# Peptides against a protein of PDB entry 3QIS, part 165

Target 1, 334 residues: chain A of PDB entry 3QIS
Amino acid sequence: PSLELSRREFVFENVKFRQLQKEKFQISNNGQVPCHFSFIPKLNDSQYCKPWLRAEPFEGYLEPNETVDISLDVYVSKDSVTILNSGEDKIEDILVLHLDRGKDYFLTISGNYLPSCFGTSLEALCRMKRPIREVPVTKLIDLEEDSFLEKEKSLLQMVPLDEGASERPLQVPKEIWLLVDHLFKYACHQEDLFQTPGMQEELQQIIDCLDTSIPETIPGSNHSVAEALLIFLEALPEPVICYELYQRCLDSAYDPRICRQVISQLPRCHRNVFRYLMAFLRELLKFSEYNSVNANMIATLFTSLLLRPPPNLMARQTPSDRQRAIQFLLGFLL

## One batch from the design tools (peptide; made by RFdiffusion4, then SolubleMPNN)

Design b2_p18_6_s1 (from b2_p18_6, 8 letters changed)
Fold by OpenDDE base, seed 1:
Structure b2_p18_6_s1 (fold): chain B 334 residues (1-334), chain A 18 residues (1-18)
Amino acid sequence: as target 1 above (334 residues)
Amino acid sequence: SLEEEIEKFVQSLIESNE
């Protein structure tokens, strides 16, 4: 069996969070026998491609002289955004198109990723007084390292941040502040807030706006701004309630006093973000007659975002754990 | 500054809920 490929090199320029890019190529059976093709893992890989890449179709049959279009889809989800933001991963891959009983064909994927405030740590974002696209990638690494060290110090209740020569971090990320302040100003009376999906185009504009600027106003509908906040919280590498406190939140779920004590132990930026979000959500609930938002809905929605189980416990999450997590959050909304 | 605005705003919200 033999294949002809129309292209073998693919460049994905300016890849962004949640922005789908597609490149197509053709494969043709230039042999005299039917063939089966498939994308196969390299020797050391479990998957045929990186998580942000997909081939469609990834396998198939070709009759002699048959041609099929294959789409290479690049999409940075919440699962890939953090490692791409840090530069730990890059828009580079090699695909192996295997022909059954035939030859391997190599495809080269390359490109560049544009960092996003989505999928960046709260600690790093608190150190970013400028849009993330203005921050050199080399400095993003340093900011994440410094953020990790400050998180550890904060968790250990060690010495107050020396008022020393380093610029004081923001109390909350400017991106969260901008989203929540917008919602507070303009969306409290919005019917079906957090229940109606935003527009995908508006979501992309909001993401691009937050990544590239400090706007006076967030673009898009209140629904899109609300969904952008949800996406932001979902994309955080560590949830607003740190993984280390997850079990303690569940254990305290029915004691509001202990719940507040658990939150007080969060790193400063996480604690401030949590308190800010709770203050906003309580304000939003005062307008329930207008926005149709209730505490149970909000608690259910935000619990999955703010109080995620540690990755090692995800497979063990019980319905009881989920209910305790909701109850924990309800104690801050009521 | 943006920093002062964020600080003032967040502080006001925290203090109103303590």
Scores: peptide ipSAE 0.132, ipTM 0.833, DockQ to the pose 0.631
Fold by OpenDDE base, seed 5:
Structure b2_p18_6_s1 (fold): chain B 334 residues (1-334), chain A 18 residues (1-18)
Amino acid sequence: as target 1 above (334 residues)
Amino acid sequence: SLEEEIEKFVQSLIESNE
């Protein structure tokens, strides 16, 4: 069996968080026998491609002189954004198109990724006084390393943040400040807030706006700004309530005094973001007659974002653990 | 500055929760 490929080199320029890019090529059976094709893993890989890449179709049959279009789809989700922001991963891959009882065909994937404030740690964002797209990639790496070291020092109770340094971190990320301040000013009376989805075009404009500027006003509907806040919280590599405190939150869920003590042990930026979000959500709940928002809905929605199980425990989360997590958050909303 | 606004607001949240 033999295949002819219309293209073998693919370049994906300016790849961004949540922005789908597609490149197409044709494969043709130039042999005299039917053939089966499939994308296969390289020798040391579990998957035929990186998590941000997909081939469609990834397998199939071709009769003699038959031609099939294959789409290569590049999409950076919450699951790939953090490793691309840090430069741990890159927009580079090699695909192996295998022909049954035939040869392998290699496809080269290349391109560049544009960093996002989405999927960046709260600690790193507190050090970024400018939009992330203005920060050199070398400085992003340094800010992430410094952020990790400060989180560890804070957890070890070793050194208070030196309040006198010329490079004092922000008390909360500017991105979350802008999102929440907008919602506080303009969305408290918005009917079905956090229940109506935003528009995908407006969400992309909000993400690009926060990555490239410090706006006076966030573009888009209140629904799109609200969903952008949810996407931001979901994409955090470390949730607002750090993984180290997850079990203690569940254990304290029915004691409001212990719940407050657990929150006081968060790193400064995480604690400030948590308090800011709770202040906003309590204000939003005062307008429940106008916005149709209630404490149980908000607690259910935000618990999955703010209080995530550690990766090693995700598969073991019980319905009882979810109810305790919701009860923990309710103690700050009521 | 935006930094000063964030600092003042976070400080007010600390004082209101104590």
Scores: peptide ipSAE 0.122, ipTM 0.828, DockQ to the pose 0.501
Fold by OpenDDE base, seed 2:
Structure b2_p18_6_s1 (fold): chain B 334 residues (1-334), chain A 18 residues (1-18)
Amino acid sequence: as target 1 above (334 residues)
Amino acid sequence: SLEEEIEKFVQSLIESNE
């Protein structure tokens, strides 16, 4: 069997978080026999492509002189955003299009990724006084490494944060500040806040706005700004409540004094973000008659974002663990 | 500056929760 491919080189320019890009090509059976094609893993890979890439269809049959269109879809989710922001991964891949009893055809995927504040650590973002797109990629790597080391030092209580470092970190990320301040000013009376989904186009505008600027006002509806906050919290490489404290939060869920002590042990940036979010959510709950938001709804929604199970716990909560996690958060909302 | 606004606000939140 043999194939003719209309294209073998694909370039995905300016790939962004949550922005789908598509490139199409045709394959044709220029042989005299039916053929089965499939995208196959390389020798050491478990998957035929990186997590941010897919082919559609990824397999099929072609009769002699038959042609099929294949879509190559690039989509950076929360699962790929962090490693792309750090430059650990890149928009580079090689796809192997295999023919049964035939040849392998190699497709080259290339492009560039544009870093996002989404999927960046709270510690790194607290060190970024400018939009992430203004920060040189080399400095992003250094900021992530330094942020990790400072977090570890803070958790170990070994070194006082050297308050003498010429660049003091922000108390909270500017991106969280902008999102929450907007919601506080404009969304307290918004009916069905956090219940109505945002618009995908507005979400992309909000992400691009936060990545490229420090706006006076965030674009989009209150629903889109609210969903952008949820997406931001979900995309954090480490949740606002650090994984190390997860079990202690569950164990303390019914003792409000112990809950506050657990939160006091968070790294400074995480603790400040947690307190800021809880202050905002308590304020939002004062307007429950207007926004239809109640403490149980908010606790249920934000618990999955703020208090994630550690990866070693298979990222699955029991119904009991979920209820304890909700109860923990309720102790800060009431 | 935005930095000063964030610092003042977060400081006020810390003081209000102690």
Scores: peptide ipSAE 0.118, ipTM 0.822, DockQ to the pose 0.504
Fold by OpenDDE base, seed 4:
Structure b2_p18_6_s1 (fold): chain B 334 residues (1-334), chain A 18 residues (1-18)
Amino acid sequence: as target 1 above (334 residues)
Amino acid sequence: SLEEEIEKFVQSLIESNE
C-alpha cells in the first residue's frame, strides 16, 4: 500500500487559550490495494499526539484512488494551558501516520503559543502588575518559581516575606478584581446570571482583553463576563482552595467555625480571593428576586471550581464528598 | 490606582471579618 500526502509540515501561529485552530491536508491512496491508515504513538509515547493536538479522522480505510481530508485541530484547554504558559511544553509535535503493511509518514507540527493569565497561578498573577503579554517569557519562569516558594512559605507559616526587596504583590490578581468588580457593579440585577452561557466570541475578547490590557471596562455581556470568571477559576493550576486543604474542608463541612479556620490557613492570595468571591456571591444573593440566583445553585456551581479534589483523588470522589463540598461553601454564602 | 483599590477592598474584608 502507498499514500500521497498533500502536506507534511504544519505551522500554528499565535495559538491562544480556548481558540481552536485547524489545518487541513489530503491523503490519497495512489496504490492498487485498499489501505488502512492510523496515527500511532511514537516509541515510549502513550498517545499519537500531545493533549492540545488532534487529528480528525485519526484512522480510516481508503480504496484505490480514494482521497480523504484530515483536519489537524490545535486547541489549548485547561489541561494544557499551564504547561504552555510556563514554556514547559511548546507548540511542537511529530505525528506518525502509519499505513498497515506499508510505511510510516511523518508530519511536523510547529508554531508559537501566546501566554494567558488563564491557567496561571494566583501567586504568579499577584506579582504581575502588568498584563501577562507584556511580561517577558524568562520573567514568567522566574515568577512561577518565586510563586512556588511563596506558597510554600505561606503554608509553612514562615516569617512574612521580606517586603523590602521585591515589589509588594497584589492582594488579589488584577484579572479576578476586574471580573468580579465588573459583575458587582453591573450584574447584580442581571436575570439568570451564571445560568445563561456567554457568547464564545465575547469570551475570547474578554480573555484577550485581560491578557493584553488593564481595561476600564470588560467587553461583552454580563453573561460572558460571568462565564469568563468561571473559566478563569476552572483553569487555575491550583484551585482557590488549595489541594492540601481539600479533605479538611470536607471533614469540617458541617462545622462553620472549623470551616473558617481551614480558610484562614490558605496562602494569603488564595484566602483573599476566596473571601472576595464569597463577599461578591453574598451580595448577589441579596438581589435573588432580580437575578434568580440562590445559595444552592451558587454553592453547587462554585464548589466544582473552588474546591476541586486533588488529581490523585478525582477518581475516588463520592456523591457524599460532593455534598460535603457544597455544604462547606453554603456556610460562607448564608 | 487599581492597586490601591484592591488593597483598600481587601483591607475592608479583613476588618469586616474581625
Scores: peptide ipSAE 0.123, ipTM 0.827, DockQ to the pose 0.483

Design b2_p18_6_s2 (from b2_p18_6, 8 letters changed)
Fold by OpenDDE base, seed 4:
Structure b2_p18_6_s2 (fold): chain B 334 residues (1-334), chain A 18 residues (1-18)
Amino acid sequence: as target 1 above (334 residues)
Amino acid sequence: SLEEEIEKSVQELIERNS
């Protein structure tokens, strides 16, 4: 069997977080026999492609003189955003299109990724006084390394940061401030806040706005701004409540004094973000008659974002653990 | 400054909800 491919080289320019790009090509069976095609892993790879890439269809049958369209979909989710922001991974791959009893056909994927404040650490963002798109990639690498070292120093209760040599970090990331301050000013009376989904186009505009500017006002509806905050919190490489404290939060969930002590042990930026978010959510609860927001709904929604199980424990999360996690947050909302 | 504006806004919201 043999295939003809209309294209073998694909370039994905300006790949962004949550922005789907598609490139299409055709494969044709110019043989006299039916053939089965599939994308196969390279030697030592578990998958035929990187997590941000997909072929559709990834396998199929072609009759003689049949042609099929294949879509190559590039989509950066929360699972790939952090490694692309750091430059640990890149928009480059090689796909192997295997033909049963035939040849292998190689497809070259290339392109560039545009860094996002989504999927960047709270520590790095507190040091980032400019939009992320204005920060050189080399400086992003340095900020991640410095942020790791500062997190470790904070967790070890070591010497207060030598305030003298580096610019003082922001109290909270400017991106979180922009989102929360907008919601505080304009959304406290918004009916069905955090219950109504945002518009996908508005979400993309908000992400692009936060990546490229420090706006006076965030574009889009209050629902889109609220969902952008949820997406931001979900995309954090380290959740607002650090993984190291996860089990202690569950163990303390019914003791409000111990809960406050656990939060006091968070790194400064994480602790500030947690307190700021809890203050904002408590403010929204004062307007429950207008916005239909209640403490149980908010605790249920934000628990999965703020208090995530460590990756090694995700498969072991019980319904009891989820209930304890909700109870932990309720102790800060009531 | 941006830093002062953030610090003020965060502190005001925390104090209002303490």
Scores: peptide ipSAE 0.724, ipTM 0.979, DockQ to the pose 0.944
Fold by OpenDDE base, seed 5:
Structure b2_p18_6_s2 (fold): chain B 334 residues (1-334), chain A 18 residues (1-18)
Amino acid sequence: as target 1 above (334 residues)
Amino acid sequence: SLEEEIEKSVQELIERNS
């Protein structure tokens, strides 16, 4: 069996978080026998491609002189954004198109990624006084390393943050402040806030706005701004309540005094973000007659974002653990 | 400064909901 490929090199320029890009090519059976094709893993890989890439179809049959269109889809989700922001991964891959009882065909994927404040740590963002697209990639790496070292020092209770360092961190990320301050000013009376989805075009405009500027006003509907806050919290590499405190939050869920003590042990930036979000959500609940928002809905929604199980425990989360996590958050909303 | 604006805005919202 033999295939002819219309193209073997693919370039994806200016790849962004949540922005789908597609490139297409044709494969043709130029042989005299039917053939089966499939994308296969390289020798040391578990998957035929990186998590941000997909082929459609990834397998199929071709009769003699048959032609099929294949789409290569590049999409950076919450699961790939952090490793691309850090430069640990890149928009580069090699796909192996295997022909049954035939040869392998290699496809080269290349391109560039544009960093996002989505999927960046709270610690790094508190050090970024400018939009992330204005920060040199070398300085992003340094800010992530410094942020990791400060988190570790805070957890070990070793050194108070040296308040004398030449660049004092922000109390909260400017991106969280922009989103929450907008919602506080303009969305407290918005009917079905956090229940009605945003528009995908408006969400992309909000993400691009936060990555490139410090606006006076966020573009889009209140629903799109609210969903952008949810997407931001979901994309955090470390949730607002650090993984190290997850079990202690569950154990304290029915004691409001112990819950407050657990939150006091968060790193400064995480603790400030948590208190700020809880203050905003309590303000929103004062307008429940106008916005149809209640404490149980908010606690259920935000618990999955703010209090995530550690990656090693995700498969073991019980319905009881989920109810304790909701109860923990309710103690800050009521 | 941006820092002072954030500090003030965060503190005002926390105090209003204490």
Scores: peptide ipSAE 0.723, ipTM 0.979, DockQ to the pose 0.916
Fold by OpenDDE base, seed 3:
Structure b2_p18_6_s2 (fold): chain B 334 residues (1-334), chain A 18 residues (1-18)
Amino acid sequence: as target 1 above (334 residues)
Amino acid sequence: SLEEEIEKSVQELIERNS
């Protein structure tokens, strides 16, 4: 069996977080026998492609002289955004199109990724006084490394080394401030806030706006700005409540004094973001008569975002653990 | 500065909800 491929080289320019790109090609059975094709893993790879890439269809049958269109879909989710922002991964891959009893056909995927404030650490963002797209990639790497070291020092209660030469970090990321300050000013009376989904086009505009500028006003509806905040919190490599404190939050969930002590042990940026978000959500709850938002709904929604189980415990989360996590947040909303 | 504006805005919202 043999295939003819219309194209073997694919370039995905200016790949962005949550923006789907598609490149298409055709495969044709120019042989005289039916053939089965599939994308197969390379040597020792578990998957036929990187997590941000997909082929559709990834397998199929072709009769003699049949042609099929294959879509190569590039989509950077929350699961790939952090490693692409750091430059640990890149928009480069090789796909192996296998033909049963035939040849392997190699497809080259290349391109460039545009960094996002989504999927960047709170510590790194607190050090970024400019939009992420204005920051050189080399400096992003340095900021993530420095941020990791500062997080570890804070958790270990190590005395901060002399504050002498490094610019003072922001109290909270400017992106979080922009989102929360907008919602505080304009969305406290918004009916069904955090319950109504935003518009996908508006979400993309908000992401692009936060990545490229410091706007006076965020574009889009209050629902889109609210969903952008949820997406931001979900995309964080480390949740607002660090994984190291997760179990202690559950263990303290019914003791408000211990809960406050656990939060006091968060890294400065995480602690400030947590307090700021809780203050905003408490403000929003004062307007419950207008926005139909209640503490149980907010606690349930934000628990999955702020108090995520560590990756090693995700599959083991019990309904009791989830209820304790909700109760922990309720102690800051009430 | 942006830093001072953020610090003020965050502190005002926290104090209002303390």
Scores: peptide ipSAE 0.724, ipTM 0.979, DockQ to the pose 0.938
Fold by OpenDDE base, seed 1:
Structure b2_p18_6_s2 (fold): chain B 334 residues (1-334), chain A 18 residues (1-18)
Amino acid sequence: as target 1 above (334 residues)
Amino acid sequence: SLEEEIEKSVQELIERNS
């Protein structure tokens, strides 16, 4: 069997968080026999492609002289955004299109990723006084390394060494402030806030706005700004409540005093963000007659974002653990 | 400054909801 490919090199320029890009090519059976094709893993890989890439179809049959269109879809989700922001991964891959009882065909994927404040650590963002797209990539790496060290020092309750000439970090990331301050000013009376989805185009505009500027006003509807806050919290590499404190939050869920003690042990940036979000959500709950928002809905929604199980426990989360996590957050909303 | 504006906004919202 043999195939003809219309293209073998694909370039995805200016790849952004949550922005789908598509490239298409044709494969044709120029042989005299039916053939089966599939994308196969390279040696030692578990998957035929990186998590941000997909082929559709990824397998199929071709009759003699049959042609099929294959779509290569590039989409950076929350699962790939952090490693792309740090430069640990890149928009580069090689796909192996295997022909059963035939040869392999190699496809080259290349491109560039544009860093996002989405999927960047709270500690790094607190050090970024400018939009992330204005920060040199080399400094992004340094800021992530420094953020890790500051998290560890904060968890160990180590007295900050004399912060010499380093500019003080922001109290909260400017991106969180922009989102929350907008919602506080304009969305407290918004009917069905956090219940109605935003517009995908507006979400992309909000992401691009936060990545490239410090706007006076966030573009889009209140629903889109609210969903952008949820997406931001979901995309954090470390949730607002650090993984190290997850079990202690569950264990303390029915003791409000212990809950507050657990939160006091968060790294400074995480603790500030948590307190700021709880203050905003408490403000929003004052307008429940207008916005149809209640404490149980908010606790259920935000618990999955703020209090994520550590990766090693994700598969083991019980309904009881989820209820404890919700109860923990309710103790800050009521 | 941006820092002062953030600090003020965060503090006002926290105090209003304490």
Scores: peptide ipSAE 0.724, ipTM 0.979, DockQ to the pose 0.939

